# Designs tried in a protein design run: peptides against a protein of PDB entry 4N78. Part 274

Target 1, 186 residues: chain A of PDB entry 4N78
Amino acid sequence: HFQVICRLLGYQGIAVVMEELLKVVKSLLQGTILQYVKTLMEVMPKICRLPRHEYGSPGILEFFHHQLKDIVEYAELKTVCFQNLREVGNAILFCLLIEQSLSLEEVCDLLHAAPFQNILPRVHVKEGERLDAKMKRLESKYAPLHLVPLIERLGTPQQIAIAREGDLLTKERLCCGLSMFEVILT
Target 2, 155 residues: chain B of PDB entry 4N78
Amino acid sequence: MAELQMLLEEEIPGGRRALFDSYTNLERVADYCENNYIQSADKQRALEETKAYTTQSLASVAYLINTLANNVLQMLDIQASQLRRMESSINHISQTVDIHKEKVARREIGILTTNKNTSRTHKIIAPANLERPVRYIRKPIDYTILDDIGHGVKW

## One batch from the design tools (peptide; made by RFdiffusion4, then SolubleMPNN)

Design b2_p26_8_s3 (from b2_p26_8, 14 letters changed)
Fold by OpenDDE base, seed 2:
Structure b2_p26_8_s3 (fold): chain B 186 residues (1-186), chain C 155 residues (1-155), chain A 26 residues (1-26)
Amino acid sequence: as target 1 above (186 residues)
Amino acid sequence: as target 2 above (155 residues)
Amino acid sequence: SEADEDIIEQYRSLPLPLFEEMLAAA
C-alpha cells in the first residue's frame, strides 16, 4: 500500500503530505498534549518515595496507584490525551513507512537506470577470472545503451541539454544521502 | 512554406483543372476522329490517324495523372515533415516543463530532509583477548529461603 | 472546327517519350 502511495503522489505529493502531517503533529504537541502535560506536572506528587521493598510487588503497585489516583481518575486524560498521542504515533509511523517505501522505489529506479547511465554492477569474480576482463566485457556489452553519450553524438543541442538534466535527476535520489524521518524526529 | 503554398493553391488545383479539361477535350477529339473517318475517302489512313490520336491522348492523360499524383505526394511529404517538426518541438517543451516540475518537487521535498548521518562505523577493533566464556553456572536459586519470611499476618 | 484543331495541336505537342518511359518502367 505504501509503495502505491509513493508512486501515485511522487516527490511533490509526498512532500505535501509530509508537511501537513508535520503541521498536525506540531499542533497536537504544542496544543492539547502540552496542556495536559503541564496539568499533569502540576498534580504530580512532589515527593514520590520508593516504597519499602517489604510491601512486595502488589503493595508497591497499590502505593503507586494511590499516589497517582488523581491522575488515573482524570477521564479526559484517557480519552483525549492518549488518543492524541496515538495520532502522533501513527503519524510518525506513517512518515517512517513512507520514507522506507520511497527509498525502495528510488533504489529500484536507480537499478533500472544503471545500464543506461554507465553504472556497472559489481560482478562477483569466480576464482581464476580476472576482474578487469569481466568488467571490460560488461562495459562493451552495455556501451550502446549509454543514453547521454548516444544523444550527445546524434541529438540536437537542446536534446543534449535535456538528456543531461534528465540523467542528473535520475542519479540524484533522496535515498543516496537524505532522510526525511530524521527531520521529523528532531 | 512557399513550396507548399504553391502546391496547394496553384499546382494541384491547376492539375485537377487540366485533367478535367483533358476529359472534355478527349470527347471532342473522339467526335473529330469519328467524323473524319466517315468523311475521308482513305479509311485506312483515317484509322491510323485515329490510333495515333488515341495513343497520344492516353499518354497525355497518364502524364497529367502522374504529375498530379506526384504533386499530391510532395504536398503530403512536406506536411508530414512539418508535423514531425511540430511534434518534436512540443516534445521538447513538454520535457523541459517536466524537468522543471521535477526540480521544483525535489526542492520541496528536500526542505524536509537532512543528511543521513552515516555514522562511520568505527572499526570495532575486536579486542584480541578472547575472554574465555565464563561458564555461567546457573545456581538454582532455592526460593525456599523466602518461605520463612512471608508469614503474612492472618487477618 | 478551329477549336478542335487547336485541341489536336495541343495533344500533338505533348512529349510522347514520358509515356514510353512509363511503359518501359512498368
Scores: peptide ipSAE 0.022, ipTM 0.581, DockQ to the pose 0.004; fails the geometry check
Fold by OpenDDE base, seed 4:
Structure b2_p26_8_s3 (fold): chain B 186 residues (1-186), chain C 155 residues (1-155), chain A 26 residues (1-26)
Amino acid sequence: as target 1 above (186 residues)
Amino acid sequence: as target 2 above (155 residues)
Amino acid sequence: SEADEDIIEQYRSLPLPLFEEMLAAA
């Protein structure tokens, strides 16, 4: 599904969706969640000392449960705040999945373009074959497919320019060195 | 352009008119031949004359048709060439627009991206030895790093 | 008639491409 979304939206559509999601997340974080956090901070006991390790995990849990009893009983926390946090989480996950899907699509595009861009696939050298010889054979095999050199030889100056620009755009992909998800997390 | 205009405005219409005139004149020639044959005391001579006129007329019509056809073909070839040029121009514009749109899209998404923290652990082996023209053995881009990403999206 | 002679003369004046030349050009 995410792959289809990526294909349908393209870079521009994805950008728009991501921007809107970021706005929503920002709004949720700076608005409702922040207000709840502030309220919680006011209600939080000023002295929350770590219980002695001697109480064990259950005792520590009970201690925190007691200390946070008022917070746990805060009904709005369960309904509104957690819902907003879920929305934020969903947005983050959505962004992650979109980025992953986009990366896959970009890789596929790169792979499909590779024969036309003088990018040779990794040669699995079978036992006994020289890597160099195999690479040379592959180069020779794909040489006629090199689009830019072909157009440079046969095309008009305008076509050459377009071919070069297209080649550049094809090579420049987000997956090569850029991440959106890291921006979303910051 | 001048050639096409000449074909469209002069040669083809002229050829059509000539052909039409020839057609109408053939009837007159036929009538003449018939009358000449009836009135002539020497029927054999009249017949030979009629044969000559018929042959000439047919040859003339054939010539006119051939000339007209060639002119039409030439016109079509010129038009086809013009169409191809126009198509090429349109394609060029379209591609330029598409490239521009793509660049805009790339910029828009680009603002939402940051450089992947290449963990500094890979010592950029500064090629110490400046000297040897490092034959850029274009290391094939190891796409195997992407193999792990592809297996996760079974959805 | 003189008009008929003129028409005949017009036909005589038309180039007679040899049928063979027409076939060769086709």
Scores: peptide ipSAE 0.021, ipTM 0.581, DockQ to the pose 0.005
Fold by OpenDDE base, seed 5:
Structure b2_p26_8_s3 (fold): chain B 186 residues (1-186), chain C 155 residues (1-155), chain A 26 residues (1-26)
Amino acid sequence: as target 1 above (186 residues)
Amino acid sequence: as target 2 above (155 residues)
Amino acid sequence: SEADEDIIEQYRSLPLPLFEEMLAAA
């Protein structure tokens, strides 16, 4: 599903969606969540000492339940705050999955473009074959597919310019060195 | 443009008119030949004359048709060439617009990106660049670095 | 056939005025 979304939206659509999600997350964090956190901080016991270990695990748990009873019973936390946190979490996960899917799409595009850009696949040399001879054979095989040199030879100056720009755009992909998700986490 | 206009306005209409006139003339020639054969005392001579007229008439019509056909073909070739030029221009504009849109899109998404923190530990084991004898062959960009990105295409 | 091409070429080379002259003589 995320792959399909990436294909449909393209770079521009993904950018728009990511920007809007960031706005939503920011709004949730700076608005409702922040308010609840502030309220919780005010209600938190200022002095919560560890009970004596002699009370055992059940006694310690009961102690903390008693100390936090007012917080746990705060109905708005469960209904509003946790829902907002879920929304934030879902947004983050969505961004992560989009980035991963986009990276896969970009890699596929690069792989598909490679024969046309003088990018030869890694050649597995079988026993007894000379690597150099095999590479030369592959180079010769794919040489006619090199788009930019072909257009430079046969095309108009305008076509050459477009081909070069297209080639550059094809080579420069986000997956090569850029991360969107890291920006979201910051 | 001038050639196309001449073909459309003068040569092709003129050729069509000539062909139509030829049809009318052929009917007259046929009538003449028939009457001449009937009235002539020398039937053999009349027949030879009719044969000559028939041959000439057919030749003339063939010439007119050929000329007209060639003019029409020439017209179509000129028009086809114009359409091809127009198509080329439209394609160029379209490609320019698409490239521009892509650049804009990339700028927009680029704002949302930062450099990947290269974790020190993943030594990009540069595959041993088997020193291909560097003829000025553009070093193939090794995209294997991308293999670990996402659900890893294990090559 | 080459012969057919020659005949066609001969027909193409026939001047239109000859037909008019023949019609005028008829």
Scores: peptide ipSAE 0.022, ipTM 0.584, DockQ to the pose 0.006
Fold by OpenDDE base, seed 3:
Structure b2_p26_8_s3 (fold): chain B 186 residues (1-186), chain C 155 residues (1-155), chain A 26 residues (1-26)
Amino acid sequence: as target 1 above (186 residues)
Amino acid sequence: as target 2 above (155 residues)
Amino acid sequence: SEADEDIIEQYRSLPLPLFEEMLAAA
């Protein structure tokens, strides 16, 4: 489960794993895959026209299969190149799923921290209640939970500094505006 | 620190010794009172004197116990305060280290991230000139060029 | 004995008011 992986690794572990995956992907792309692609480009028919749509999907497929028969039958392409492409694909999927899972965890953290950070949930106003009055009531209800202001009043300077930094770290999450997957695709 | 040291090295041991000595002294006082009562012609006076010494002895023991107890409590309070201060310091250091580690971790993962709004929609431009299908002439593909890349069998 | 008298005198010199204060505080 990717969520468990995210919890276990944390930001540091995820970063390390992602970096290693990127290295692997880069190595695969620049190495074996690139060489096979170059070779395939050299042997590819220079002129492969799209068959007429009148041949239908089976006829079109058969046409391309015939044109590429020698390439498709190349055993090393199936065993090495396609395997490497699969590995790259798996790495990409892994990164995507890790990012998604991490985003979920981060959102949960934000939601849990919200009452302590003066972030009020969107409240549904019942008929007859003033939105302003309800918001004021909620503010009053959660006011004692505001951690940073509380520590600022009662804590030592060191505690205040730590509380502020902790608050900032809690608010600053990747899900707020950052994507790892986009970097991987680049 | 000086107060704690005084309590540990002087006051508490001294109080314990005093209390122990009081036991021996009280036995002597009791013996005195008994002998005095036996020897005195005025038994009532001797009894009153014994009562007075009994009361005084009780008071003295109570005082010694109370003093010792207070000193022990004071010692414990000082030690508890020291432990609390130490705990606070350790917690502060621990939190600082944790925050630092988290910041480092976030920087490391951060370099692997981009802004979500920067989705470069790469327009896939369809290739313009569909080249006409040339008659497929089967040319033998020389795969020896791949021998350096894979586990290819050298023919 | 003279030693016993000295001990008795030491106990007589102990402040009784402290005991009363302790009793009042208990």
Scores: peptide ipSAE 0.023, ipTM 0.573, DockQ to the pose 0.004; fails the geometry check

Design b2_p26_8_s4 (from b2_p26_8, 13 letters changed)
Fold by OpenDDE base, seed 1:
Structure b2_p26_8_s4 (fold): chain B 186 residues (1-186), chain C 155 residues (1-155), chain A 26 residues (1-26)
Amino acid sequence: as target 1 above (186 residues)
Amino acid sequence: as target 2 above (155 residues)
Amino acid sequence: EKENQDIIEQYQSMPLPLFDEFLKEA
């Protein structure tokens, strides 16, 4: 589903969706969640001592559960605050999955374009073969596929300009070094 | 442009007119040949003359048709070339627009991105001295403090 | 095709009948 969404929306659509999601998240965090957190901080026990390890994990859990029982049982926290937190969490997950899907699409595009852009994969050399000779053969084999040089030789000035711009846009992808998800986490 | 215009306005219409005129002239020649054959005492001579005119007439018609056909073909070739040029121009504009849209889109998404940083995993250091468990005294939480916060239905 | 082209060239080389001159004499 996320792959399809990425294909349909493209960069522009993804950007719009991400921006809107960020606005929603910001609104939730700075609004209702912040208010509840402030209130909870006021009512939270000032001294919460760590129980001794001797109580074991179940005992420690029960201890904290008991300390927070009254807070957890507050109906408004459960219905409003926790729901908002869930929405924020879902939004974050959505952004992550979109970025991952986009990265996959970009990688595929790069791989498809590579032969036309003089980007050749490293050839596995069998024992005894010269890597350089194989690479030269490969380069020679794919040389006619180099689109930009071909158009520069045969094309009009306008076609050359378009080809160069297209080549640049094809090479420059987000997956090469940029992350949207990291921005969301900051 | 000038060549196409000449073909459309002068050469092709002229060729069509020439063919029409040739039809009229051929009819006159035919009538002449018929009358000449009937009236002539030397039927053999009249026949030979008719054969000559027939051959010449056929040649002339063939020439006119060929010329007209070639002009029409030339016209079509020029028009086809013009169409191809127009198509190329449209494609160029389309590609330019697409590139522009893509650049805009990339700028928009770019503002939402940052460089990938290798996040160093911070090791959680456990506190050395576990504080002694303080007896938990359950104090009831006064939730009335939260009554002013939220869109809850005042019952 | 070559034969047809030769025929066409032959016809093109033939003088067009001066029908107007013929009609003046007729």
Scores: peptide ipSAE 0.022, ipTM 0.666, DockQ to the pose 0.005
Fold by OpenDDE base, seed 4:
Structure b2_p26_8_s4 (fold): chain B 186 residues (1-186), chain C 155 residues (1-155), chain A 26 residues (1-26)
Amino acid sequence: as target 1 above (186 residues)
Amino acid sequence: as target 2 above (155 residues)
Amino acid sequence: EKENQDIIEQYQSMPLPLFDEFLKEA
């Protein structure tokens, strides 16, 4: 589904969706979640000392349950605040999955364009074969497909310019060094 | 441009008219030949004259058709060339627009991106000792080891 | 008769491509 979404929306559509999601997340964080967090901070015990380890895990858990009883019993926290946190979480996951899907599509595009751009695949060298010889064979095999040099030789100046720009756009992909998800986390 | 216009407006219509006129004229020539043969005292001469007219008429029609056909072909070639040039221009514009749209889209999404902190992947210093490729014996992964890890439903 | 003669003269005045050349080009 995410791959289809990426294909359908393209860079423009993805950018718009991501921007809107960021706005929603920001609104949720700065609005409802912040208000609940402030309220929770007010009711939170000012002094919560770590119980002695001698009480064991169950005793420690009961201690924290008792200390946080008022917070746990706060019904609106479960219904509204946690729902908003789920929405934020879903938005983050959506962004992550979109980025991953986009990266896959970009890699596919790069792979499909590679023969036309003088990008040679990593050659699996079998034992006894010289890497250089295989590379030369591949270069020779794909040399006629090199689009930019071909157009530079046969094309008009306008065609050459378009071919170069197209080649550059094809090579420059987000997956090569950019992350959207890191921006979302900041 | 002038050549195409001349072909479209003068040469081809003129050729078509000439061909049509030739049709009507051929009928008249045929009538003449028939009457001349009937009325002539020298039927052999009349027959030879008819043969001459027939040959001439056929040649003339062939010439007219050939000329017209060549003019039409020339017209079509010029038009085809014009269409190819137009197509090339349209394609150029289309490609330029597409590139521009793509650049805009990339700028927009680019604003939402940051450089991946390539954590200096610690160069996996390949251990100097090339351990002999231990024959990968596919041991079946016993997944039962994971049964005790996590909220596994103890059946 | 005069009209027919004019038509005949018109046909006679038309260039006759050599039938053999015409057949070769066709």
Scores: peptide ipSAE 0.021, ipTM 0.669, DockQ to the pose 0.005
Fold by OpenDDE base, seed 2:
Structure b2_p26_8_s4 (fold): chain B 186 residues (1-186), chain C 155 residues (1-155), chain A 26 residues (1-26)
Amino acid sequence: as target 1 above (186 residues)
Amino acid sequence: as target 2 above (155 residues)
Amino acid sequence: EKENQDIIEQYQSMPLPLFDEFLKEA
């Protein structure tokens, strides 16, 4: 699903969605969640000592239930605050999954473009074969597929310019050195 | 442009008119040949003359058709070339617009990105002396040590 | 008759490629 979303939205659509999600998260954090946290901090017991182990697990549970009674009984905490936290969590997860999906799509695009851009995979050389000879053979095999040099030889100046720009845009992807998720976490 | 205009406005219409006129003229020539053959005392001569006119007429029509056809083909070639040039121009504009849109999109998403901190994972230098794995001798855990700590049911 | 003769002369005056050459190019 996320891969399909990435393909449909493209860079622009993803950017818009991410920006809006960030706004929503910011609004939730600075607004409702902050207010609830402040209220919870005020109601929180100032001194909560660990009860004696002699009370056993049920007694310890009852102790904490008693100490946190006002918090547990706060209906809005469950209905509003926890819901907002879920929304924030979902937004974060969404951003992560979108970035991962986008990265996969970009890698796929790079791999598809590689033969046309003089990007050759590292060839595993079996014992006894010269790596250099094999690489040279591969380079020669794919040389006719290099689009930019081909267009530079046969195309008009305008076509050459477009081909170069297109080549650059194809090579430069977010997955090569940029992260959106790190920005979201800051 | 001037050549195409000449073909469209003068040569092709002119050729069509010439063919039409030829049709009318051929009918008249046929009538003439028929009458001439009927009225002539020398039927052999009249026949030879008719053959000559027929041959000439056919050649003329063939010439007119060929000329017209060539002009039409030339017109079509010029138009095809113009269309190809227009197509090339449109494609160029389209590609330029697409590149621009992509650049804008990348700027927009770029604002939401930061450089990946490639933490140089320090090459964990394997310690030179692989300490011989001390054979873990599983000492059976004596659980009886816990017998005194819990309110266990003294069976 | 005169008009027909003029038409015939017009056809005869047309630069016709030799029928054989025309057929070879066709």
Scores: peptide ipSAE 0.022, ipTM 0.668, DockQ to the pose 0.004
Fold by OpenDDE base, seed 5:
Structure b2_p26_8_s4 (fold): chain B 186 residues (1-186), chain C 155 residues (1-155), chain A 26 residues (1-26)
Amino acid sequence: as target 1 above (186 residues)
Amino acid sequence: as target 2 above (155 residues)
Amino acid sequence: EKENQDIIEQYQSMPLPLFDEFLKEA
């Protein structure tokens, strides 16, 4: 599903969705969640000492349960605050998955474009073959597919300009060095 | 443009008129030949003259038709060439617009990105016993977790 | 096509008596 979303939205659509998600997350964090956190800080016991180990695990648990009784009984915390936190979490996960899916699509695009851009994979040389000779053969085999040089030779000046720009746009992908998710975490 | 205009306004209409006039003239020639044959004392000579006129008339009509046809074909070729040029221009504009849109889109998404921190891969000391990599069974992402996210109109 | 062109050239080279001269003798 995320791959389909990435294909459908493209860079512009993804940008818009990410911006809106960031706004939503910001609104949730600075609004409702912040208010609940402030309220929780006010009702939080000022002094919560670790009980003596002599009370055992059940006694210690009961102690903390009693100390946090007011927080646990706060109904809005369970219904609203935790829901908002889930929404934030889902938004973060969504952004992560979108970025991952986009990266996969970009890698696929790069791989598909590679033969047309004089980007040849390193060929595994079997024992006894010279790597250089094999690479030269591959280069010669795919040389007619090089789009920009082909257009430079056969095309109009306008076509050449378009081909060069297209080539640049094809090579410059986000997956090569950029991360959206890191921005979201910041 | 001037050549196309000449073909459309002068050559083709002129050729059509010439064919029409030729038809009228051929009818007159036919009438003449018929009358000449009837009135002539030397019917053999009249027949030979008629044959000559018939051959000439057919040749002239064939020429006129061929000329007209060639002019029409030339007109169509010029028009086809013009259409191809227009198509090329439209395609160029379309590609330019698409590239521009893509550049704008790239800028928009670019502002939401930062450089990937190549975290220095801490040498993960491979534990000595390489437990067989548990086949990462891609747990299908349960997208139902996202069902509650978004103002989707419950139909 | 060449044969047709040759025929056309042959007919083009034939002076089409101007129908006007024919009409004057008639």
Scores: peptide ipSAE 0.024, ipTM 0.665, DockQ to the pose 0.005; fails the geometry check

